# Ledger of designs, part 66: peptides against a protein of PDB entry 1MQS

Target 1, 223 residues: chain A of PDB entry 1MQS
Amino acid sequence: ILKMLFLNKDLNNNDNITTITDDIFNQQEIIWKVLILDIKSTATISSVLRVNDLLKAGITVHSLIKQDRSPLPDVPAIYFVSPTKENIDIIVNDLKSDKYSEFYINFTSSLPRNLLEDLAQQVSITGKSDKIKQVYDQYLDFIVTEPELFSLEISNAYLTLNDPKTTEEEITGLCANIADGLFNTVLTINSIPIIRAAKGGPAEIIAEKLGTKLRDFVINTNS

## One batch from the design tools (peptide; made by RFdiffusion4, then SolubleMPNN)

Design b2_p16_3_s1 (from b2_p16_3, 6 letters changed)
Fold by OpenDDE base, seed 2:
Structure b2_p16_3_s1 (fold): chain B 223 residues (1-223), chain A 16 residues (1-16)
Amino acid sequence: as target 1 above (223 residues)
Amino acid sequence: SLYDKALVDKSEYIKS
């Protein structure tokens, strides 16, 4: 998250948030930026950072993507939002309107290829592709709660997975979503986990899906 | 906490 707030520059990951922010604050000129969030990413940010941390990172203003935002054509913007068509369209509209000077786009999770292509196409049409400085998948679709504990904030997950009325398709879909969240968590932690799951239930399905994702990722990264 | 909420949800479901 801090890396994102500093325009994805390399940071020393071994330092605590305070040390990182203090060091950067003292060593470099603060680049003031606007942070644009959605409801989900707001929760994520709030779980990890304090308002003071945002300020130290050079975030002068933070707003929701769906809110009416005043143009700041001389200020760079960091988008940290869900990878949805709606958000892409809003970003492109902001680009068209020259709402900000530069656009650093960070999606909370992996952007599907079709949406990436859509984004690229729309940006190309605007003729303002030079303003798009970064597009990142941050893999931050989780909330930090306690040490060694995090939440994917999936509503009614337990109910859905355990309700006899839930269809197999619904279970499979939810398991896929959970696996995606876990995958993102693993990538964030940058450690290969040992996966343990109860047999004969959704946990096993999730574990299998996660395992597949990890294997595929490793293969693709080493190629 | 979110953890506590999840536990509560689980317990309520088991009781229903």
Scores: peptide ipSAE 0.022, ipTM 0.488, DockQ to the pose 0.016
Fold by OpenDDE base, seed 1:
Structure b2_p16_3_s1 (fold): chain B 223 residues (1-223), chain A 16 residues (1-16)
Amino acid sequence: as target 1 above (223 residues)
Amino acid sequence: SLYDKALVDKSEYIKS
């Protein structure tokens, strides 16, 4: 939940909630956000967090998704709501009306395929997909970090990497291809990156491969 | 958009 409130940034999970919120409040510029809930998620958040915790997390106001909410076009919004057609329609309507500056969508449980397709279709029609920065559910997540976002245009990469039927050799091969693409991108940008990757998955493999390529390149260039 | 592509990829995974 705290991770969600901080836009799904990596938090040191070893610290107490109070310590985490205090450290972030004191060390970083607070980004004020709107938190949009439903009845179910309100109960969940209320069981874990105090009002002061929300404030320390940069939540300026929280509202129910079905309530009439005033537009805050310069303020990012965090949605934490049930994966229902009704909620999706409301989110899309909020997007159409430019209710907020950015949309970070977190579903309280797994988003069914039919609803995901519905969300994607409706968002596509609005032409405002760039305002949706994150979509998370219980099992699957993705982050769109614009404008610092690019694609390697590798077809079905997510499917291949997450399909249990995919062989280790196929995964390794794809990770190598991705690392090569990223390496070429780094060379094109002409800047040494700080690499951040999730642990325990393909992202870590890719990060390791990319790191090796970059180190080898630096050594060879200085030589 | 890149977002739309990500949604499609996720959707395909769920179908799978």
Scores: peptide ipSAE 0.029, ipTM 0.539, DockQ to the pose 0.050; fails the geometry check
Fold by OpenDDE base, seed 4:
Structure b2_p16_3_s1 (fold): chain B 223 residues (1-223), chain A 16 residues (1-16)
Amino acid sequence: as target 1 above (223 residues)
Amino acid sequence: SLYDKALVDKSEYIKS
């Protein structure tokens, strides 16, 4: 997250947030930026950073992507939002309207190919592709609640998985979503985990899906 | 990046 706030520059990962922000603040001129979030990413950011941390990172203002935002044509913007068609359309509209000077786009999870192509197509039509400085998949589809504990913030996951009225399709769908979130978390940690799950329930389904995703990722990155 | 490639591909397609 801090890396994103500093325009995806290399940061010393061994330092705490305060040390990193202080060092950057003392060594370099602060580049003031706007941070644009959605509901999901707001929760993610809030779980990891304090308001003071955002200020130290040069975030002058943060807003929701769906909110009516005032144009700041001389200020660069960091988008940290879900990879959805709606968000892409809003970003492109902001680009068309010259709402900000530069656009640093960070998706909370992997952007599907069809949406990537859509983004590229729309941007190409605007003729303002030069304003888009970065497009990253941050894989931060989780909330840090406490050290060594995180949440995917899936509403009523426990209830859904344990309700006898829940259909198999609903369970399978939810398990897939959970596996996606876990996959993103693993990629963020940059370590291949040993997965252990109880047999005979949703945990096993999730573990299998996650395992498949990880294997596919390893194969694809090594090819 | 995938984005850069996609952008180039789409730009070329629109120009064709």
Scores: peptide ipSAE 0.026, ipTM 0.481, DockQ to the pose 0.089
Fold by OpenDDE base, seed 3:
Structure b2_p16_3_s1 (fold): chain B 223 residues (1-223), chain A 16 residues (1-16)
Amino acid sequence: as target 1 above (223 residues)
Amino acid sequence: SLYDKALVDKSEYIKS
């Protein structure tokens, strides 16, 4: 939950909530956000967090998804709601009306395929998919940052990386392939990137491989 | 859009 409030950034799990919020508040500029809940998620949040925790996390306003809410077009919104057709329709309506600047969507449980397809279709029709920055549920974990979003056109990459039946060798091979693709992209852009990756997963492996390739390239071009 | 493609890829994983 705390991770969600900080836009799904990595947090130190060894510290209590107060210590984490204090450290983040002191180290980084606070991003003020709106938190949109439903009845179920309100109970969940209330059981884990204090009002002061929400404030320290940058939550300036919280409201129920079914309530009439004033537009805050310059403020990003975090949705933490049940995966229902009704909630999806409301989110899409909020998107259409430009109610918020950015949308970070977190479903409280698994989003069924039919609802995912419905969400995708409706968002596509609005032409405002760039405002959807994150979508999370039990199985979905991705960030959209258009126009900085691009594809390496690798088929079944997500399945391969997340399927428990996939071998370590297959994962390593795919990560190497992704790193190669990213390396080629960097060369095309002609700019050395700062690499950010989540720890403890395939993203870290890819980041390490890409870093090595970039270092080797720089050494070879300067020699 | 690339966003839509990402959603489709994720949906396929949920089915597996």
Scores: peptide ipSAE 0.029, ipTM 0.560, DockQ to the pose 0.048; fails the geometry check

Design b2_p16_3_s3 (from b2_p16_3, 9 letters changed)
Fold by OpenDDE base, seed 4:
Structure b2_p16_3_s3 (fold): chain B 223 residues (1-223), chain A 16 residues (1-16)
Amino acid sequence: as target 1 above (223 residues)
Amino acid sequence: SLYDSALKDLSDYIKS
């Protein structure tokens, strides 16, 4: 939830909520955001976070999705709502009306394919897809911010890979997970890339693992 | 999966 409130940036999970919010508050300029909830997600948020936590996370206002909300065209919005046709239609309507500057959409559960397609279709018609910065559910493992740039958004990846206390086994495991994510991405693009990575670090390990996966796939597909 | 394909399509669309 905190990760969501910070636009799904990598956060140190070992810190308590107060420490995380204080550190971010002290080190970075607070980005003020609007939080859009439904009844179910309101209960979820209320069970985990206090009002002060929301404020520290930069949430200036929180509202129900079905509530009439004033436009804040200069403020980014975080949606944390159920994956329903109704909520999707409301989000799209908010997009059409330029209600917020940016849209970070987080569904409380898995988004069915039919609803994903509906969302994509409606967004495409608006011509305002650039305002949708993120779409997340429990199965989304990556975000795309640019046509040729994406992130797997693996929690604590940088910290884990650079912490001297991290074991080789942990590093290897994490690199394997990253390689799997990249492999899935490559398969989706339906093109075999030339892999480039810095030598002497985790990036090289990932590149090697990815290369192996791709080679194995090609061999198995041709057999 | 079909879901992954749809997600990719959405992602590609958002990127375009």
Scores: peptide ipSAE 0.008, ipTM 0.465, DockQ to the pose 0.095; fails the geometry check
Fold by OpenDDE base, seed 3:
Structure b2_p16_3_s3 (fold): chain B 223 residues (1-223), chain A 16 residues (1-16)
Amino acid sequence: as target 1 above (223 residues)
Amino acid sequence: SLYDSALKDLSDYIKS
């Protein structure tokens, strides 16, 4: 929760909430944000955080997602809400109306695939996808900024990776192709990225392959 | 994971 309030930056879990908020407040310029909640997440936040903790985290205003909220077009918003069709529609409507400057979306539980697709489709139609900075749930964490979004143009990657009939060899081959594509992209950008991937799936395989390629490249260029 | 694949799908939708 605290990580979410600081736009999902890495935090030291060994420190208490007060120490973390004080350190961040002293080291960085505070970014004032709006926190959008639902009934369930309100209870969750209230059980973990004090009002002073929210203020130290830069939360200037908090409201329920279903409430009539005044536009704050120059203020970024953090959504922490249930993954429902209703909430997605409201978020998209807020996006359409330029309710806030930036949107950091955190779902309280896993976002079903159909709802993820619905969100993506609706956002794409608005033409304002650049305002969606982050989307998180318990399984997904990613930044959806336009400059960081690209396609490798690999056909049927999702279907191949999720088809139970797909062999391990086919998965490994596809992961290698994806890693190659990412490697080429990194070379084009001319910077070495920090690789982050979910554990226990294809993303981890891809990350390992990409890491190996990058390490080999660095060794070869320094030789 | 299925979710990593969904992330890719989302990226594709955002670009379209």
Scores: peptide ipSAE 0.008, ipTM 0.469, DockQ to the pose 0.085; fails the geometry check
Fold by OpenDDE base, seed 1:
Structure b2_p16_3_s3 (fold): chain B 223 residues (1-223), chain A 16 residues (1-16)
Amino acid sequence: as target 1 above (223 residues)
Amino acid sequence: SLYDSALKDLSDYIKS
């Protein structure tokens, strides 16, 4: 079960697809993006989105991750793919080859620990971690503003949070640090996020802490 | 940025 926190009243998750796409379209000039899918996610997105919705969302091209794709080094890419070793390797190869300008990675399900470590390690080796802007799965939503957060700290944080030997105090402290990092990221990006977190775990703690920080900030800036 | 917000919104929509 995912908990969603809306800090911006103008953001409504209950809005229909058309309203969401129209809002995105009207907010700014369309930034064209590439959407990278796999077979499973293609079925998912096709059931929810129409072609016109993708266009309104700024998707210029969508393709399968295993397809031979032309480089678009000036175009950001959204990946929505299964968390597999194969897909991770392809993403890393795309990163190495400067296939796209920015990488927004969304896994269709939970990213296993071993794969997270593998992703972090490979990205670190490339020296191009700055191009990784976001990594999401069912339980973890990370906006990466600093390469260290993605390449080093996220993996360590995940390991620590999932280690049964980790104390409650250590978890709480780490969650606070993560929330602080995310808060700073939000301020830097100057965008109020929709926060999603799995219930009953560290992600929920982080989400609550972040939400509180953001609310306090908004109140203080509007006074 | 508005761009990041839009991308997140799209991601959230896809996951919904």
Scores: peptide ipSAE 0.009, ipTM 0.442, DockQ to the pose 0.064; fails the geometry check
Fold by OpenDDE base, seed 5:
Structure b2_p16_3_s3 (fold): chain B 223 residues (1-223), chain A 16 residues (1-16)
Amino acid sequence: as target 1 above (223 residues)
Amino acid sequence: SLYDSALKDLSDYIKS
């Protein structure tokens, strides 16, 4: 089961850099994070953000994934790196060593199925899947709230949804189940999220279903 | 654009 990213209602994804950083700084208590990049993503980030922007966004330290990095076990980390076997291995090693408190993983491009399976398998072996909070690529945008989710279950769901032999009915059924799970999670957290999902795939279907459930719930509760 | 994608992804994680 894939649990989509819950975005703060105060976040406007269409805002410019200044507005985003100001909102983070002024509206919320700053939670300091580490930003882990590679050469490719460094070039990308550097073209759009300045050091001061990162600081205002709560990034206290930024480093290259291949560089030796000091452990900060009480600090959450954001990885923005290429979907490669090497980077996955490094992330898993960082997880094993408890280098950071939480792991938010954003791949700069689509994560191939074989690498997703590899990541899931390695994380499962560590027994520390609960530290993986988010994984994102162009097709996947989800939060891991349960240790068992970031394992073969995620891989199976992904494979099923992307198998050309899977029927539309099967896809719809699975998406409904995922949406139900997410809905229950939202109710447990007692916060209405902004739903974000990749376009053109099963994530969009799930987002639509979840949105409908939330809207219906709000309407029924206020009645 | 690469710009929009990078900003969106980063901001999503930072605010989460």
Scores: peptide ipSAE 0.011, ipTM 0.423, DockQ to the pose 0.044; fails the geometry check

Design b2_p16_3_s4 (from b2_p16_3, 9 letters changed)
Fold by OpenDDE base, seed 1:
Structure b2_p16_3_s4 (fold): chain B 223 residues (1-223), chain A 16 residues (1-16)
Amino acid sequence: as target 1 above (223 residues)
Amino acid sequence: SLYDNALKDYSSYIKS
């Protein structure tokens, strides 16, 4: 998250942790930026950072992507939003209207290829591709509530999974979403977990899906 | 992965 707020600049590996911390929080020259969020990413940011931390990172204002936002054509913008068609369309519209000087786009989870292609196509039509400086996936699809506890903040997940009226397709879809969130969490903390789940229910399905994703990831990373 | 290649291609496009 901090890296994102500093425009994903590579941290000098030669600097010690103390120097990095001092540079991050005691910058003499701050580049002021706008932070554009959605509901989900707002919760994520709020769980990790304080308002003062945002200010220290040069965030002059933060707004929801769906809110009416005043143009700041001389100010760079950081988008930290979910990878949806709706958000992509809004970003492209902001680009068309020259709402900001530069666009640093960070998606909260993996951007599907079809949406990436859609984004690229729309941007190419605008003729303003030079204003888009970065496009990243952040893999931050979780909320930290306690040092050893986190939540994906999926509304009514338990109710949906335990409702007899819920279809198999809906259960499968939700389990996949949960597994994706957990997978992103694992990647974020950079630690391979031992997975434990109750048997005979959705938890087992999720555990299996997560296990598969982790195995596939390890195989693909080592190849 | 296909996804990583797509991202690389897009990044290259933005930089060009």
Scores: peptide ipSAE 0.014, ipTM 0.438, DockQ to the pose 0.175; fails the geometry check
Fold by OpenDDE base, seed 5:
Structure b2_p16_3_s4 (fold): chain B 223 residues (1-223), chain A 16 residues (1-16)
Amino acid sequence: as target 1 above (223 residues)
Amino acid sequence: SLYDNALKDYSSYIKS
């Protein structure tokens, strides 16, 4: 199931990294986090971000996922790694060992359905799903925490969105339905979110549609 | 771009 991340109003997805980090630094206390990478993601991050940028973003330390990492049970962790069985197993192991306080998982590319199911199954077995706050890839965004986790109960949404045989019209239609569901959820929560979504896929389409709906709603209610 | 991808992935986890 495709979800979206609802963030604080102080964040802007369209801002560059420097603006975001500066805003966080100046406006509120920095939340320190651990960044866990693999070889591929390290190359990506290092090419676009400086160490100082990471520090300003609240990254206290970063390490490779395959390295021996010390437990930091009071520190949230951000995983930015390739969608592989090996990495999933490591993440689950870290979860089992309570290595970090919270787990924010972002895969560098599309997570295959079989691996998603594997992750879900393993996490379910641990009984520690509450520690997983977010899971993202290019098409999949969802919050796993109970207060933020919900289902739109759209059958085969993931499969439909990832099937190469699915037409653009079908994708657009499904995205519209998802956006409608999210819109209704936002209204129920009675809080206007900042929308975050993975780019280059259905999540972005949904985000745009939802954003439009929210803007229209605000305009109409204030008129 | 690499920048956009990195920003997308990283900024999503920055809290303020």
Scores: peptide ipSAE 0.000, ipTM 0.285, DockQ to the pose 0.045; fails the geometry check
Fold by OpenDDE base, seed 3:
Structure b2_p16_3_s4 (fold): chain B 223 residues (1-223), chain A 16 residues (1-16)
Amino acid sequence: as target 1 above (223 residues)
Amino acid sequence: SLYDNALKDYSSYIKS
């Protein structure tokens, strides 16, 4: 639980809660966060932690996921909730509304594959996957870091690429736009990446287009 | 990550 409150950083399990919180408080700047709970997780947290422990962990406010909550767009949020379709929908709605700056999601138990896929699909549709920084459960350990993930801010890209009604021409056009965006990103970073993409889909098309652009650029620059 | 793999699997499933 403490690990979760400190954004899943490694903690010494042999230390007392008070010692851990005091050490972190003294060594690092406190990151203030919102803690989102459900009824079950509230009971769990209350059984292990005191209010003062939450404050020392940087929890400025805690609320129930089903409660009406005011937006805090500059504050990161930690979700510690049951893996249910309802909670996933609420989290996605919070994401859509930009309710918080970052989302650290911790499920109280294992997330079924169908719900994981549902979460992934909904998040992809929003185009705001970069705000999902962590997803944890009993079996899932996922961390997104800023250097490893960025958005091209293309609206409805996932839907367009996956809708069976989308024409090949539309897909090709969108893939070209994505490749252009990636190319510009590469130029900004000033490094030539190794490109890896899943086969048989839009990712492969994008990878091929990007590869061609990069090869042409290298040839022209050496020329 | 499992999340990335799930996204990949899901995308493959929709196309299949």
Scores: peptide ipSAE 0.016, ipTM 0.476, DockQ to the pose 0.030; fails the geometry check
Fold by OpenDDE base, seed 2:
Structure b2_p16_3_s4 (fold): chain B 223 residues (1-223), chain A 16 residues (1-16)
Amino acid sequence: as target 1 above (223 residues)
Amino acid sequence: SLYDNALKDYSSYIKS
């Protein structure tokens, strides 16, 4: 949640909320944003964050997605809402009306493929896709730190993959998660990568999984 | 598919 409020920038997970917000506030200029919620996400946010935390995260105003909201065309917006057709339509309408300067969309749960397609199609029609800066769900979790470097921000991934006490099942599960993250990253980059991985370890497993996903995607795209 | 084309277009816009 904190990552979302900071536009999914890399945060130190070992720190408490107050320390994180204080550090960011002191180190970086705050980007002021609008937070758009629904009933469910409001409960989630309220359970984890205090009002002061939102302010320190640069949230100037938070509103419900179904509420009549005033346009703030020079202010970026963070959406944290349920993945529903209704919410997608509202977001697209907000985009069409230039309600905000930029759109950072975070779904509270997994976004079904059909809804992703619907979102993509509607956004494409508007001609304003450049305003959609991020789309996240529980499976879309990558951060671009440099033009040629990104992180999936999976805690203790290296340790888990290299610990001899880690079970094969745990490794396989983690590799699958990494492959999913990489796949989503590739889709965002809109280019087919050449995959390089060391053989005989988790990297190979990840590469194989990613390769399969990409091949399946290409086949489905060309059909 | 229409979806794939839409997704491709969308991804291109995000990258742009």
Scores: peptide ipSAE 0.020, ipTM 0.462, DockQ to the pose 0.089; fails the geometry check

